# Peptides against a protein of PDB entry 5VJI: the designs that were tried, part 18

Target 1, 62 residues: chain A of PDB entry 5VJI
Amino acid sequence: NTLVVLHKSGLLEITLKTKELIRQNQATQAELDQLKEQTQMFIEATKSRAPQAWAKLQASLT

## One batch from the design tools (peptide; made by RFdiffusion4, then SolubleMPNN)

Design b1_p12_7_s2 (from b1_p12_7, 9 letters changed)
Fold by OpenDDE base, seed 1:
Structure b1_p12_7_s2 (fold): chain B 62 residues (1-62), chain A 12 residues (1-12)
Amino acid sequence: as target 1 above (62 residues)
Amino acid sequence: REELEAQLKELL
């Protein structure tokens, strides 16, 4: 079957590794996006004298 | 070919 052919050719290992790398990339990208959002909240908090902006930032970190 | 592509998409 196709799976046996992929295994014998070495392509199955590459496919599984590629799948894992895609997953890791997606997870890293999500963490990066979250950090970017937190950075934006920090910037807004520094521009504002309102405690609410700092509260929003704190809530995102907890 | 179509079946192979479908199986690969399922694996990923």
Scores: peptide ipSAE 0.044, ipTM 0.648, DockQ to the pose 0.026
Fold by OpenDDE base, seed 5:
Parts: C-alpha cells; sequence; structure tokens
Structure b1_p12_7_s2 (fold): chain B 62 residues (1-62), chain A 12 residues (1-12)
C-alpha cells in the first residue's frame, strides 16, 4: 500500500517529521500570540493610565 | 492521486 511505499522511499520519515514541525510551529505560534496580547495590554495600560487596564494586564499574567 | 492525497492527509 501507499504507506509501505512511503516507508521504503524514505518519505514517511519526512512526512512524520513535517507533522511534528507543524505541531511545534502551532504551539510556538500560540505562545507568540499570547505574548503579543500581553504586550498590547501593557501598552494600553501605559497609555491610558487607567487602573482597569493594569488590572486586565495583571489578570493575563496568571 | 486522490487516494494518495487522502492517505497523506491522514498521516499529517
Amino acid sequence: as target 1 above (62 residues)
Amino acid sequence: REELEAQLKELL
């Protein structure tokens, strides 16, 4: 079957590695998005000087 | 071709 052909050709290893890299990329992207959000909340807190903005930032840093 | 693509998609 196709799986056997992929294994024998070496493409299965590449496919599995690619799958893992995609997973890692997704995880890293999620962390990056969280950091970007926290950074934005920090910027807004410094601009507005409103206690609510600082509270929002603090709540995100759990 | 479509079957191969489906199988690859299943592996990913």
Scores: peptide ipSAE 0.049, ipTM 0.653, DockQ to the pose 0.026
Fold by OpenDDE base, seed 2:
Structure b1_p12_7_s2 (fold): chain B 62 residues (1-62), chain A 12 residues (1-12)
Amino acid sequence: as target 1 above (62 residues)
Amino acid sequence: REELEAQLKELL
């Protein structure tokens, strides 16, 4: 069957590795997005000098 | 070929 052919050709391993790399990329992107958001909250807190902005940032760091 | 492509997409 096609699965056996993919395995013997090495393409199945490549497919599974690609799937894992996509997953890791998505996870890394999510961490990056979170860092960007936290950075933005930090910038806003420094600009506003409002306690509420610092509280918002602090809550995001948990 | 289409069946193989469908199976490949399922694995990803």
Scores: peptide ipSAE 0.045, ipTM 0.658, DockQ to the pose 0.026
Fold by OpenDDE base, seed 3:
Structure b1_p12_7_s2 (fold): chain B 62 residues (1-62), chain A 12 residues (1-12)
Amino acid sequence: as target 1 above (62 residues)
Amino acid sequence: REELEAQLKELL
């Protein structure tokens, strides 16, 4: 069957590694998006001089 | 080929 062919050819290992890399990429992208949001909150806090903006940033870092 | 592609997508 197809699975046996993939295993014998080494493509199953590549498929599983690719799956893991996709997962890791998605996780890294989520972290990057969070960092971008935190960076934006930092920029807004520096502009605002409002304590609530810094509180919002601090809450996001927990 | 479509069946092979479907099976591959299931593994991913």
Scores: peptide ipSAE 0.046, ipTM 0.649, DockQ to the pose 0.026

Design b1_p12_7_s3 (from b1_p12_7, 9 letters changed)
Fold by OpenDDE base, seed 5:
Structure b1_p12_7_s3 (fold): chain B 62 residues (1-62), chain A 12 residues (1-12)
Amino acid sequence: as target 1 above (62 residues)
Amino acid sequence: SAELQAQRQALL
């Protein structure tokens, strides 16, 4: 059984751990991207002084 | 899916 061999060799554990690390990295990256977008919207709101830019930022925080 | 995840966690 290939699965048993992979488990006994430790490769299955490494594979599963790698997948989990990738998932965690993706989640952290998504949070970072959201923060970057919110920061950009804040900068644009300060530059434009337009109510719609502030509304866009507010919508992103809800 | 949750059961499969639990089984995978047991291998770590």
Scores: peptide ipSAE 0.081, ipTM 0.710, DockQ to the pose 0.026
Fold by OpenDDE base, seed 1:
Structure b1_p12_7_s3 (fold): chain B 62 residues (1-62), chain A 12 residues (1-12)
Amino acid sequence: as target 1 above (62 residues)
Amino acid sequence: SAELQAQRQALL
């Protein structure tokens, strides 16, 4: 059984841990992307002086 | 099989 061989060799543990690390990396990347977007909205709000830009930023923070 | 199941539960 291939699964038994993978388990006994320790490769299954490494594989599953790698999968979890990838998942955690993706979650952290999503948070980072959100922060980058919020930062961009902040920059745009400061540049445009448009009330709509501030409203958009405020909506993103709620 | 019990160890394999325990490992899957611990890592997922």
Scores: peptide ipSAE 0.096, ipTM 0.743, DockQ to the pose 0.024
Fold by OpenDDE base, seed 4:
Structure b1_p12_7_s3 (fold): chain B 62 residues (1-62), chain A 12 residues (1-12)
Amino acid sequence: as target 1 above (62 residues)
Amino acid sequence: SAELQAQRQALL
């Protein structure tokens, strides 16, 4: 069957590895986006000097 | 065969 052919050719292994790399990329991107958001909150806190902005940043770091 | 079955499951 098709699955056996894919396995024997090595393409199935490549497919599975690609799937895992996509998953890892998505996880890393999510962490990066979170860091960008936290950085923006830090910038806003330093600009406003408002306690509420610092509280918001602190809440995001939990 | 066992390896193929495991890979099949991993694709789901």
Scores: peptide ipSAE 0.097, ipTM 0.751, DockQ to the pose 0.023
Fold by OpenDDE base, seed 3:
Structure b1_p12_7_s3 (fold): chain B 62 residues (1-62), chain A 12 residues (1-12)
Amino acid sequence: as target 1 above (62 residues)
Amino acid sequence: SAELQAQRQALL
C-alpha cells in the first residue's frame, strides 16, 4: 500500500507539513499585498493632498 | 492504525 509506505518513510508527514507551510505562506502573502496597497494609497494621499485620496485610503482600512 | 487514518484524512 502506497500510503503505508509514505507513512513509514516519513514522506507523508513532510508532504503534509509542506502543504500547510504553502497555505500559511499564501495567507501571509495576501496580507502583505494588502498592506503594500494600503501603503501605496497613503503615499498617493500625501502627494496629492486631495480629500478623495484620503477618503479612498480610509475606505480601504475598514 | 488510527494515526495513519488521521493522516489520510488530513491529506484530503
Scores: peptide ipSAE 0.103, ipTM 0.761, DockQ to the pose 0.022

Design b1_p12_7_s4 (from b1_p12_7, 8 letters changed)
Fold by OpenDDE base, seed 3:
Structure b1_p12_7_s4 (fold): chain B 62 residues (1-62), chain A 12 residues (1-12)
Amino acid sequence: as target 1 above (62 residues)
Amino acid sequence: SAELQAQLQALL
């Protein structure tokens, strides 16, 4: 039984851990991308000094 | 085993 061999060898655990690490990495990357976007909106808000730019940033933080 | 079944379910 292939599944039993995978389980006993520890490879199944490694596979499951890898899947979880990929998920966590994707979540962290999404947070990083959001922060980068918010940083860009902050920079644009400081440059334009327009209320609309600040409102856009504020909306992203809520 | 129960552990094997649990791991299989987690993989799916």
Scores: peptide ipSAE 0.116, ipTM 0.774, DockQ to the pose 0.022
Fold by OpenDDE base, seed 1:
Structure b1_p12_7_s4 (fold): chain B 62 residues (1-62), chain A 12 residues (1-12)
Amino acid sequence: as target 1 above (62 residues)
Amino acid sequence: SAELQAQLQALL
């Protein structure tokens, strides 16, 4: 059947590896987005000098 | 095969 053909050809393994790479890419992107947000909070804290902005940044670093 | 079944389960 088609599944056996996909397995023997190696395409099933490629498909599964691609799925895993997509997942890893999504996880890395989420970490990058978090860093961007933390950077923005740092910028806002330095601009406003408000204790609330620094508290918000501190909370994000936990 | 067991390997085919494992790959199928990973896909699901």
Scores: peptide ipSAE 0.116, ipTM 0.774, DockQ to the pose 0.022
Fold by OpenDDE base, seed 5:
Formats: structure tokens, C-alpha cells, sequence
Structure b1_p12_7_s4 (fold): chain B 62 residues (1-62), chain A 12 residues (1-12)
């Protein structure tokens, strides 16, 4: 069957590893996006000098 | 990325 062919050819292993790499890439991208958001909150906190903006940044770091 | 490509090649 198709699954046996994929296994014997090595394509199944590559496919499964590719799926895992995509997942890892997505996780890393999410961490990067979080850092970008935290950076933006830091910038806003410095601009406004408002305690609320600093509190928002602090909450994001917990 | 270079790491992704290297990991894929390691399976070949």
C-alpha cells in the first residue's frame, strides 16, 4: 500500500520530520512575535511615562 | 533557514 511505499522509500521519515520542523518553526515564530510585542510595549511605556504602560509591560513579562 | 535545510538533508 501507499504507506508501505513511503516507509520503504524513506519519504515517511522525511515527511514526519518536516511536520515536526514546521511545528518548531511556528513555536519559534510565536516567541519572536511575543518579543516584538514586548518591545513595542517598552517603547510605548517610555513615550507615555504613564505607570499604566509600565504595568502593562510588566504583566506581559510574567 | 540553514538549520532547517541541514536537518532535512540529515534524513537523506
Amino acid sequence: as target 1 above (62 residues)
Amino acid sequence: SAELQAQLQALL
Scores: peptide ipSAE 0.056, ipTM 0.689, DockQ to the pose 0.048
Fold by OpenDDE base, seed 4:
Structure b1_p12_7_s4 (fold): chain B 62 residues (1-62), chain A 12 residues (1-12)
Amino acid sequence: as target 1 above (62 residues)
Amino acid sequence: SAELQAQLQALL
């Protein structure tokens, strides 16, 4: 049985831990991308000084 | 086995 061999060798644990680390990495990357977008909207709001740019930034901070 | 299933669930 392949599943029993994977479990006894420790490869199953490593595989599942790797999958979890990939998931956490993807979640952290999504948060980082959101922060980058919010930072860009802040920069654009300060440059344009237009009320609509500040409204766009405020709407993103939900 | 129940032990294998428990270990799998703990890692997910």
Scores: peptide ipSAE 0.094, ipTM 0.753, DockQ to the pose 0.023

Design b1_p12_8_s1 (from b1_p12_8, 8 letters changed)
Fold by OpenDDE base, seed 4:
Structure b1_p12_8_s1 (fold): chain B 62 residues (1-62), chain A 12 residues (1-12)
Amino acid sequence: as target 1 above (62 residues)
Amino acid sequence: QQLQELEKQVQE
């Protein structure tokens, strides 16, 4: 069984750890992208002075 | 035990 060979060689543990690191990197990237969007909404709110732009920013932070 | 846990983690 290939899985048993991978386990005994330690390569399965490395593979699973790599999969988990990729997943964590994807989650951190999504949080970063959300922060970039919130930053853009903040810039737009400061420029427009419109209450609706501030309300949109506030809704994104909840 | 360890092999069964690794098998479970591969299937998730």
Scores: peptide ipSAE 0.065, ipTM 0.733, DockQ to the pose 0.024
Fold by OpenDDE base, seed 3:
Structure b1_p12_8_s1 (fold): chain B 62 residues (1-62), chain A 12 residues (1-12)
Amino acid sequence: as target 1 above (62 residues)
Amino acid sequence: QQLQELEKQVQE
């Protein structure tokens, strides 16, 4: 059985851990992209002085 | 036991 060979070699554990690290990296990247967007909305809110830009920023911080 | 847990994790 290939799965038994992968388990005994430690490659299955490495593969599963790599899958999990990729998932965590993707989640962290999404949070970072959201923070970049929120930062841009903050910059635009400070420039525009428009209450709507602050309301948009506030809505993104939920 | 470890093999059964790894088999379960591959199915998720």
Scores: peptide ipSAE 0.067, ipTM 0.737, DockQ to the pose 0.024
Fold by OpenDDE base, seed 5:
Structure b1_p12_8_s1 (fold): chain B 62 residues (1-62), chain A 12 residues (1-12)
Amino acid sequence: as target 1 above (62 residues)
Amino acid sequence: QQLQELEKQVQE
């Protein structure tokens, strides 16, 4: 059984840990991308003084 | 025990 060989070699544990780290990295990256977008909308709202830019920021925080 | 848990985690 290939799975038994992978387990005994330690490669299965490394593979599963790598899969989990990739998943966690993807989740953290999505949170960072959202924060970057919200930060950009805040910067644009402060620069433009346009009510539409503040409305866009407000919609992103709900 | 550990092998059965790893087998389950590979199927998820």
Scores: peptide ipSAE 0.066, ipTM 0.736, DockQ to the pose 0.024
Fold by OpenDDE base, seed 1:
Structure b1_p12_8_s1 (fold): chain B 62 residues (1-62), chain A 12 residues (1-12)
Amino acid sequence: as target 1 above (62 residues)
Amino acid sequence: QQLQELEKQVQE
């Protein structure tokens, strides 16, 4: 049984840990992308001085 | 057994 060989060699544990690390990396990347978007909205709010740009930023942080 | 739990985790 290939699965028994993978388990006994430790390769199954490495494979499962790699799957979990990929999942965690995807979650962290999504948080980073959200922070980049919020940073862009902050930059636009500071440039425009428009109340609407600050309201858009505030809505993204709540 | 530990192997049966690993088999389940691979199928998820």
Scores: peptide ipSAE 0.062, ipTM 0.732, DockQ to the pose 0.023

Design b1_p12_8_s2 (from b1_p12_8, 7 letters changed)
Fold by OpenDDE base, seed 1:
Structure b1_p12_8_s2 (fold): chain B 62 residues (1-62), chain A 12 residues (1-12)
Amino acid sequence: as target 1 above (62 residues)
Amino acid sequence: SELEKLEALVQA
C-alpha cells in the first residue's frame, strides 16, 4: 500500500523530516519577528528619550 | 489500516 511504498522508497522519512523542518522554521520566524519588533521599540526609545518608551520596551522583554 | 496511519501522519 501507499505507506509501505513511501517507507521503502525513503520518502516517508523525508516527508516527516520536512514537516519537522517546516515547524522549526515557523518557530524561528516567529522569534525573528519578535526580535524585529523589539528592535523597533528600542529604536523608538532612543529617539524619544521618554520613560514611557523605555517602559514599553522593558515590558516586551519580560 | 495503513491508509489510516498515513492520514494520521498527514494530519499531525
Scores: peptide ipSAE 0.036, ipTM 0.634, DockQ to the pose 0.022
Fold by OpenDDE base, seed 4:
Structure b1_p12_8_s2 (fold): chain B 62 residues (1-62), chain A 12 residues (1-12)
Amino acid sequence: as target 1 above (62 residues)
Amino acid sequence: SELEKLEALVQA
């Protein structure tokens, strides 16, 4: 089967490592996207000087 | 996705 072929060829370890790296990359990208969103909320809060904008930013910082 | 492709290979 495919699993046996991958193991004997030495590609299973590489495949599993690649899978894990993709997962980690996705997690890191999600954190980066969250930071970008929080940065935008901060910019909007400083520009608007509105209490609601600051409240929105505060709520996002969990 | 690439992750799904790799998971499919390991499970096959």
Scores: peptide ipSAE 0.038, ipTM 0.664, DockQ to the pose 0.040
Fold by OpenDDE base, seed 2:
Structure b1_p12_8_s2 (fold): chain B 62 residues (1-62), chain A 12 residues (1-12)
Amino acid sequence: as target 1 above (62 residues)
Amino acid sequence: SELEKLEALVQA
């Protein structure tokens, strides 16, 4: 069957590894996006000097 | 096997 052919050719292994790499990439991207958001909150806090902006940043870090 | 290791990683 198709699965047997994929396994013997090595393509199954490549497919599974590719899926794992995609998952890892997505996880890393999510962490990066979170850092970007936290950075933006930090920038806003420094600009406004408003306690509520710092509180918002603090909440994101807890 | 290496394939089994990769499958385990994907399942994790």
Scores: peptide ipSAE 0.050, ipTM 0.685, DockQ to the pose 0.032
Fold by OpenDDE base, seed 3:
Structure b1_p12_8_s2 (fold): chain B 62 residues (1-62), chain A 12 residues (1-12)
Amino acid sequence: as target 1 above (62 residues)
Amino acid sequence: SELEKLEALVQA
């Protein structure tokens, strides 16, 4: 059957590994995006010197 | 097998 052919050809293993790498990449990208946003909030807080900007940053770090 | 290990990793 198709599954056996995919397994013997190595494509099934490659497919599964690719899916895992995509998942890991997505998770890492989400963490990176969060860090970028937190960094931007920090920059804005330092520029504005507004208490509300610092409060926003503090809330994001919880 | 190596495939079974990869399948387990994907499911984790």
Scores: peptide ipSAE 0.050, ipTM 0.685, DockQ to the pose 0.031

Design b1_p12_8_s3 (from b1_p12_8, 8 letters changed)
Fold by OpenDDE base, seed 4:
Structure b1_p12_8_s3 (fold): chain B 62 residues (1-62), chain A 12 residues (1-12)
Amino acid sequence: as target 1 above (62 residues)
Amino acid sequence: SELEKLEQEVLK
């Protein structure tokens, strides 16, 4: 059984850990992208001094 | 068993 061989060799554990690390990396990247977007909205709000820009930023923080 | 647990994780 191929799965049994992979388990006994330790490769299955490494494969599963790799998949989890990829998932965590993707989640962290998504959070980083969101922070970058929020930072841009903050900069735009400070430049425009318009209530609409602040409202847009506030909506993104929900 | 540990093998069964790993099998279920692979199927996810």
Scores: peptide ipSAE 0.077, ipTM 0.748, DockQ to the pose 0.024
Fold by OpenDDE base, seed 2:
Structure b1_p12_8_s3 (fold): chain B 62 residues (1-62), chain A 12 residues (1-12)
Amino acid sequence: as target 1 above (62 residues)
Amino acid sequence: SELEKLEQEVLK
């Protein structure tokens, strides 16, 4: 049985761990992307000084 | 099973 061989060899453990690391990396990347977007809104709010720009930023921080 | 234990170890 292929699954048994993979388990005994340790390759299955490596495969599952790799999948988990990919998941964690994707979650971290999503948080990073959100932070980048919020940073851009902050920069734009600072430059424009428009109340609507600050409101947009505040809404994103909920 | 041992496989289930391994899967739980990875998921935690």
Scores: peptide ipSAE 0.073, ipTM 0.739, DockQ to the pose 0.027
Fold by OpenDDE base, seed 5:
Structure b1_p12_8_s3 (fold): chain B 62 residues (1-62), chain A 12 residues (1-12)
Amino acid sequence: as target 1 above (62 residues)
Amino acid sequence: SELEKLEQEVLK
């Protein structure tokens, strides 16, 4: 069957590995985006000097 | 099977 052919050719492994790499990349990107957001909250907290802004940052770090 | 092993490896 098709799956057997894909496996024997090595294409299935490449396909599945590609899917896994995409997943890992997405996860890493999400972590990076979170860090960027936290950085922005830090910047805003320093600018405003408002307790509310610091509280928001604190909440994001928990 | 080898195919099943490969699939499980990716699912980890």
Scores: peptide ipSAE 0.076, ipTM 0.743, DockQ to the pose 0.027
Fold by OpenDDE base, seed 3:
Structure b1_p12_8_s3 (fold): chain B 62 residues (1-62), chain A 12 residues (1-12)
Amino acid sequence: as target 1 above (62 residues)
Amino acid sequence: SELEKLEQEVLK
């Protein structure tokens, strides 16, 4: 049984932990990307000084 | 089983 061998060798645990780390990394990356986008909207709002730009930023923070 | 325990550790 390959699965039993993988489990006993510790490779299965490493594999499952790796999958979890990838998931967490993806979640963190998504948060980072959102922050980058919000930062860009903030920059644009400061440049334009237009109410609509600030409204767009505010909407993104909800 | 030990395998089930490991799977639950990953799922939580």
Scores: peptide ipSAE 0.068, ipTM 0.739, DockQ to the pose 0.026

Design b1_p12_8_s4 (from b1_p12_8, 8 letters changed)
Fold by OpenDDE base, seed 3:
Structure b1_p12_8_s4 (fold): chain B 62 residues (1-62), chain A 12 residues (1-12)
Amino acid sequence: as target 1 above (62 residues)
Amino acid sequence: DELEKLLQAVLE
């Protein structure tokens, strides 16, 4: 039984852990990308001095 | 049953 061999060798555990780490990494990366986008909108709002840029930033934070 | 649980976890 291949599954039994994978389990006893520890490879199945490594596979499951790797899969979970990939999932967590993807979630963290999504949060980081959102923060980067919000930071960029903040920078643009400060440079443009346009109410529309601040409104865009406000919308991203809601 | 543990083996079946592990199989299910891999397939998720």
Scores: peptide ipSAE 0.108, ipTM 0.756, DockQ to the pose 0.023
Fold by OpenDDE base, seed 1:
Structure b1_p12_8_s4 (fold): chain B 62 residues (1-62), chain A 12 residues (1-12)
Amino acid sequence: as target 1 above (62 residues)
Amino acid sequence: DELEKLLQAVLE
């Protein structure tokens, strides 16, 4: 059947691996974006010396 | 049936 052909050809493994890599890439990108945002808030907090900016950063780290 | 299950897994 079609599933057996896909398995024997290696396409099934490639398809499943590709899907997993896409998922992992999306998760890593989300973490990276969050880190970038936190870094920006840290930079702003150091520049302003305002308690509100530090409070905003602290809230993002919870 | 097996193909349908595979397609469902890919679409998840």
Scores: peptide ipSAE 0.088, ipTM 0.731, DockQ to the pose 0.024
Fold by OpenDDE base, seed 2:
Structure b1_p12_8_s4 (fold): chain B 62 residues (1-62), chain A 12 residues (1-12)
Amino acid sequence: as target 1 above (62 residues)
Amino acid sequence: DELEKLLQAVLE
């Protein structure tokens, strides 16, 4: 059947590897987005000099 | 059995 052909041809392995790479990419992107957000909070904290802004940043880091 | 495992891996 089709699955057998895909397996024997190596396409199934490529498909599975692609799925794994997509998941890894998504995880890395999530970390990057978090760092971007934390950077923005840091910038805002330095600009405002408000204790609340620093508290917000600290909460995001813990 | 192997095919079933492969199918499950594709679907997860």
Scores: peptide ipSAE 0.100, ipTM 0.748, DockQ to the pose 0.023
Fold by OpenDDE base, seed 4:
Structure b1_p12_8_s4 (fold): chain B 62 residues (1-62), chain A 12 residues (1-12)
Amino acid sequence: as target 1 above (62 residues)
Amino acid sequence: DELEKLLQAVLE
């Protein structure tokens, strides 16, 4: 059947690996976006010199 | 049927 052909050709493994790589890429992108947001909060804290901006940054790191 | 289940698993 089609599944057997996909398995023997190696296309099934490639498909499953591609899915996993997409998932990992999405997770890494989410971490990167979080880091970018934290970096922006750090920049704003240094610019404003307001305690509330530093408190906001500290809360985001927990 | 088996192929359909596989496709569903890939889309998840």
Scores: peptide ipSAE 0.088, ipTM 0.731, DockQ to the pose 0.025

## One batch from the design tools (peptide; made by RFdiffusion4, then SolubleMPNN)

Design b2_p13_1_s1 (from b2_p13_1, 7 letters changed)
Fold by OpenDDE base, seed 2:
Structure b2_p13_1_s1 (fold): chain B 62 residues (1-62), chain A 13 residues (1-13)
Amino acid sequence: as target 1 above (62 residues)
Amino acid sequence: ELKEEVQQLLAEL
């Protein structure tokens, strides 16, 4: 049985761990991208002094 | 055969 061979060789564990690391990396990247966007909205709000830009930033933080 | 199955599993990562 191939699954048994993969398990005994340790390759199954490595594969499952790799899948989990990819998932975690994707989640962390999404959080980082959100933070970058929020930072950009903050910069724009400070530059424009427009109440709409601050409202947009506030909506992103809720 | 085992090699191909391992390669397929790695391609699904």
Scores: peptide ipSAE 0.040, ipTM 0.666, DockQ to the pose 0.019
Fold by OpenDDE base, seed 4:
Structure b2_p13_1_s1 (fold): chain B 62 residues (1-62), chain A 13 residues (1-13)
Amino acid sequence: as target 1 above (62 residues)
Amino acid sequence: ELKEEVQQLLAEL
């Protein structure tokens, strides 16, 4: 059985750990992308001085 | 038995 061989060799554990690390990396990247977007909205709000830009920023922080 | 071992490994990650 291939699964038994993968388990006994330790390759199954490495594979499963790698999948988890990829998942964690994707989650962290999504948080980083959200922060980058919020930072851009903050910059635009400070430049425009328009109430609408501040309202968009506030909505993103909820 | 192997299924339970894999499930235990997943719980430890």
Scores: peptide ipSAE 0.050, ipTM 0.694, DockQ to the pose 0.018
Fold by OpenDDE base, seed 5:
Structure b2_p13_1_s1 (fold): chain B 62 residues (1-62), chain A 13 residues (1-13)
Amino acid sequence: as target 1 above (62 residues)
Amino acid sequence: ELKEEVQQLLAEL
């Protein structure tokens, strides 16, 4: 009965959509974390001017 | 996958 009530009320659709949005949010957060790390490597490369720091950044982008 | 499971449960009612 609960499943039927959830379906008829539209709450089931909202629940399923919410789960998908959580998944998408997690994926976007992972991309953001990667970009933050790449930004940090870029900052370090600009500060040190060492070719090794640029090589690390380049390796992370490939 | 979960949507299909829910649809299957609804079809059995």
Scores: peptide ipSAE 0.043, ipTM 0.660, DockQ to the pose 0.013
Fold by OpenDDE base, seed 3:
Structure b2_p13_1_s1 (fold): chain B 62 residues (1-62), chain A 13 residues (1-13)
Amino acid sequence: as target 1 above (62 residues)
Amino acid sequence: ELKEEVQQLLAEL
C-alpha cells in the first residue's frame, strides 16, 4: 500500500519531520512576535516614564 | 491512483 511505499522510501519520515519543523517554526515565530511586542512596550515605558506603561510591560512578562 | 492516495495520506497526517 501507499503507506508502506512511503515508509520504505523514507518519505514518510521526511513528511513527519517537515510537519514537526513547521510546527516548531510557527511556535518560534509566535515567541518572536511576543518578544517584539514586549520590546515595543519596553520602549514606550522608557519614553513615557508612566507607571502604567511599566505595569503593562510587567503584566506581559507573566 | 498512487498520486491521489499519497495526497489523501498527507491530508490525514
Scores: peptide ipSAE 0.039, ipTM 0.648, DockQ to the pose 0.017

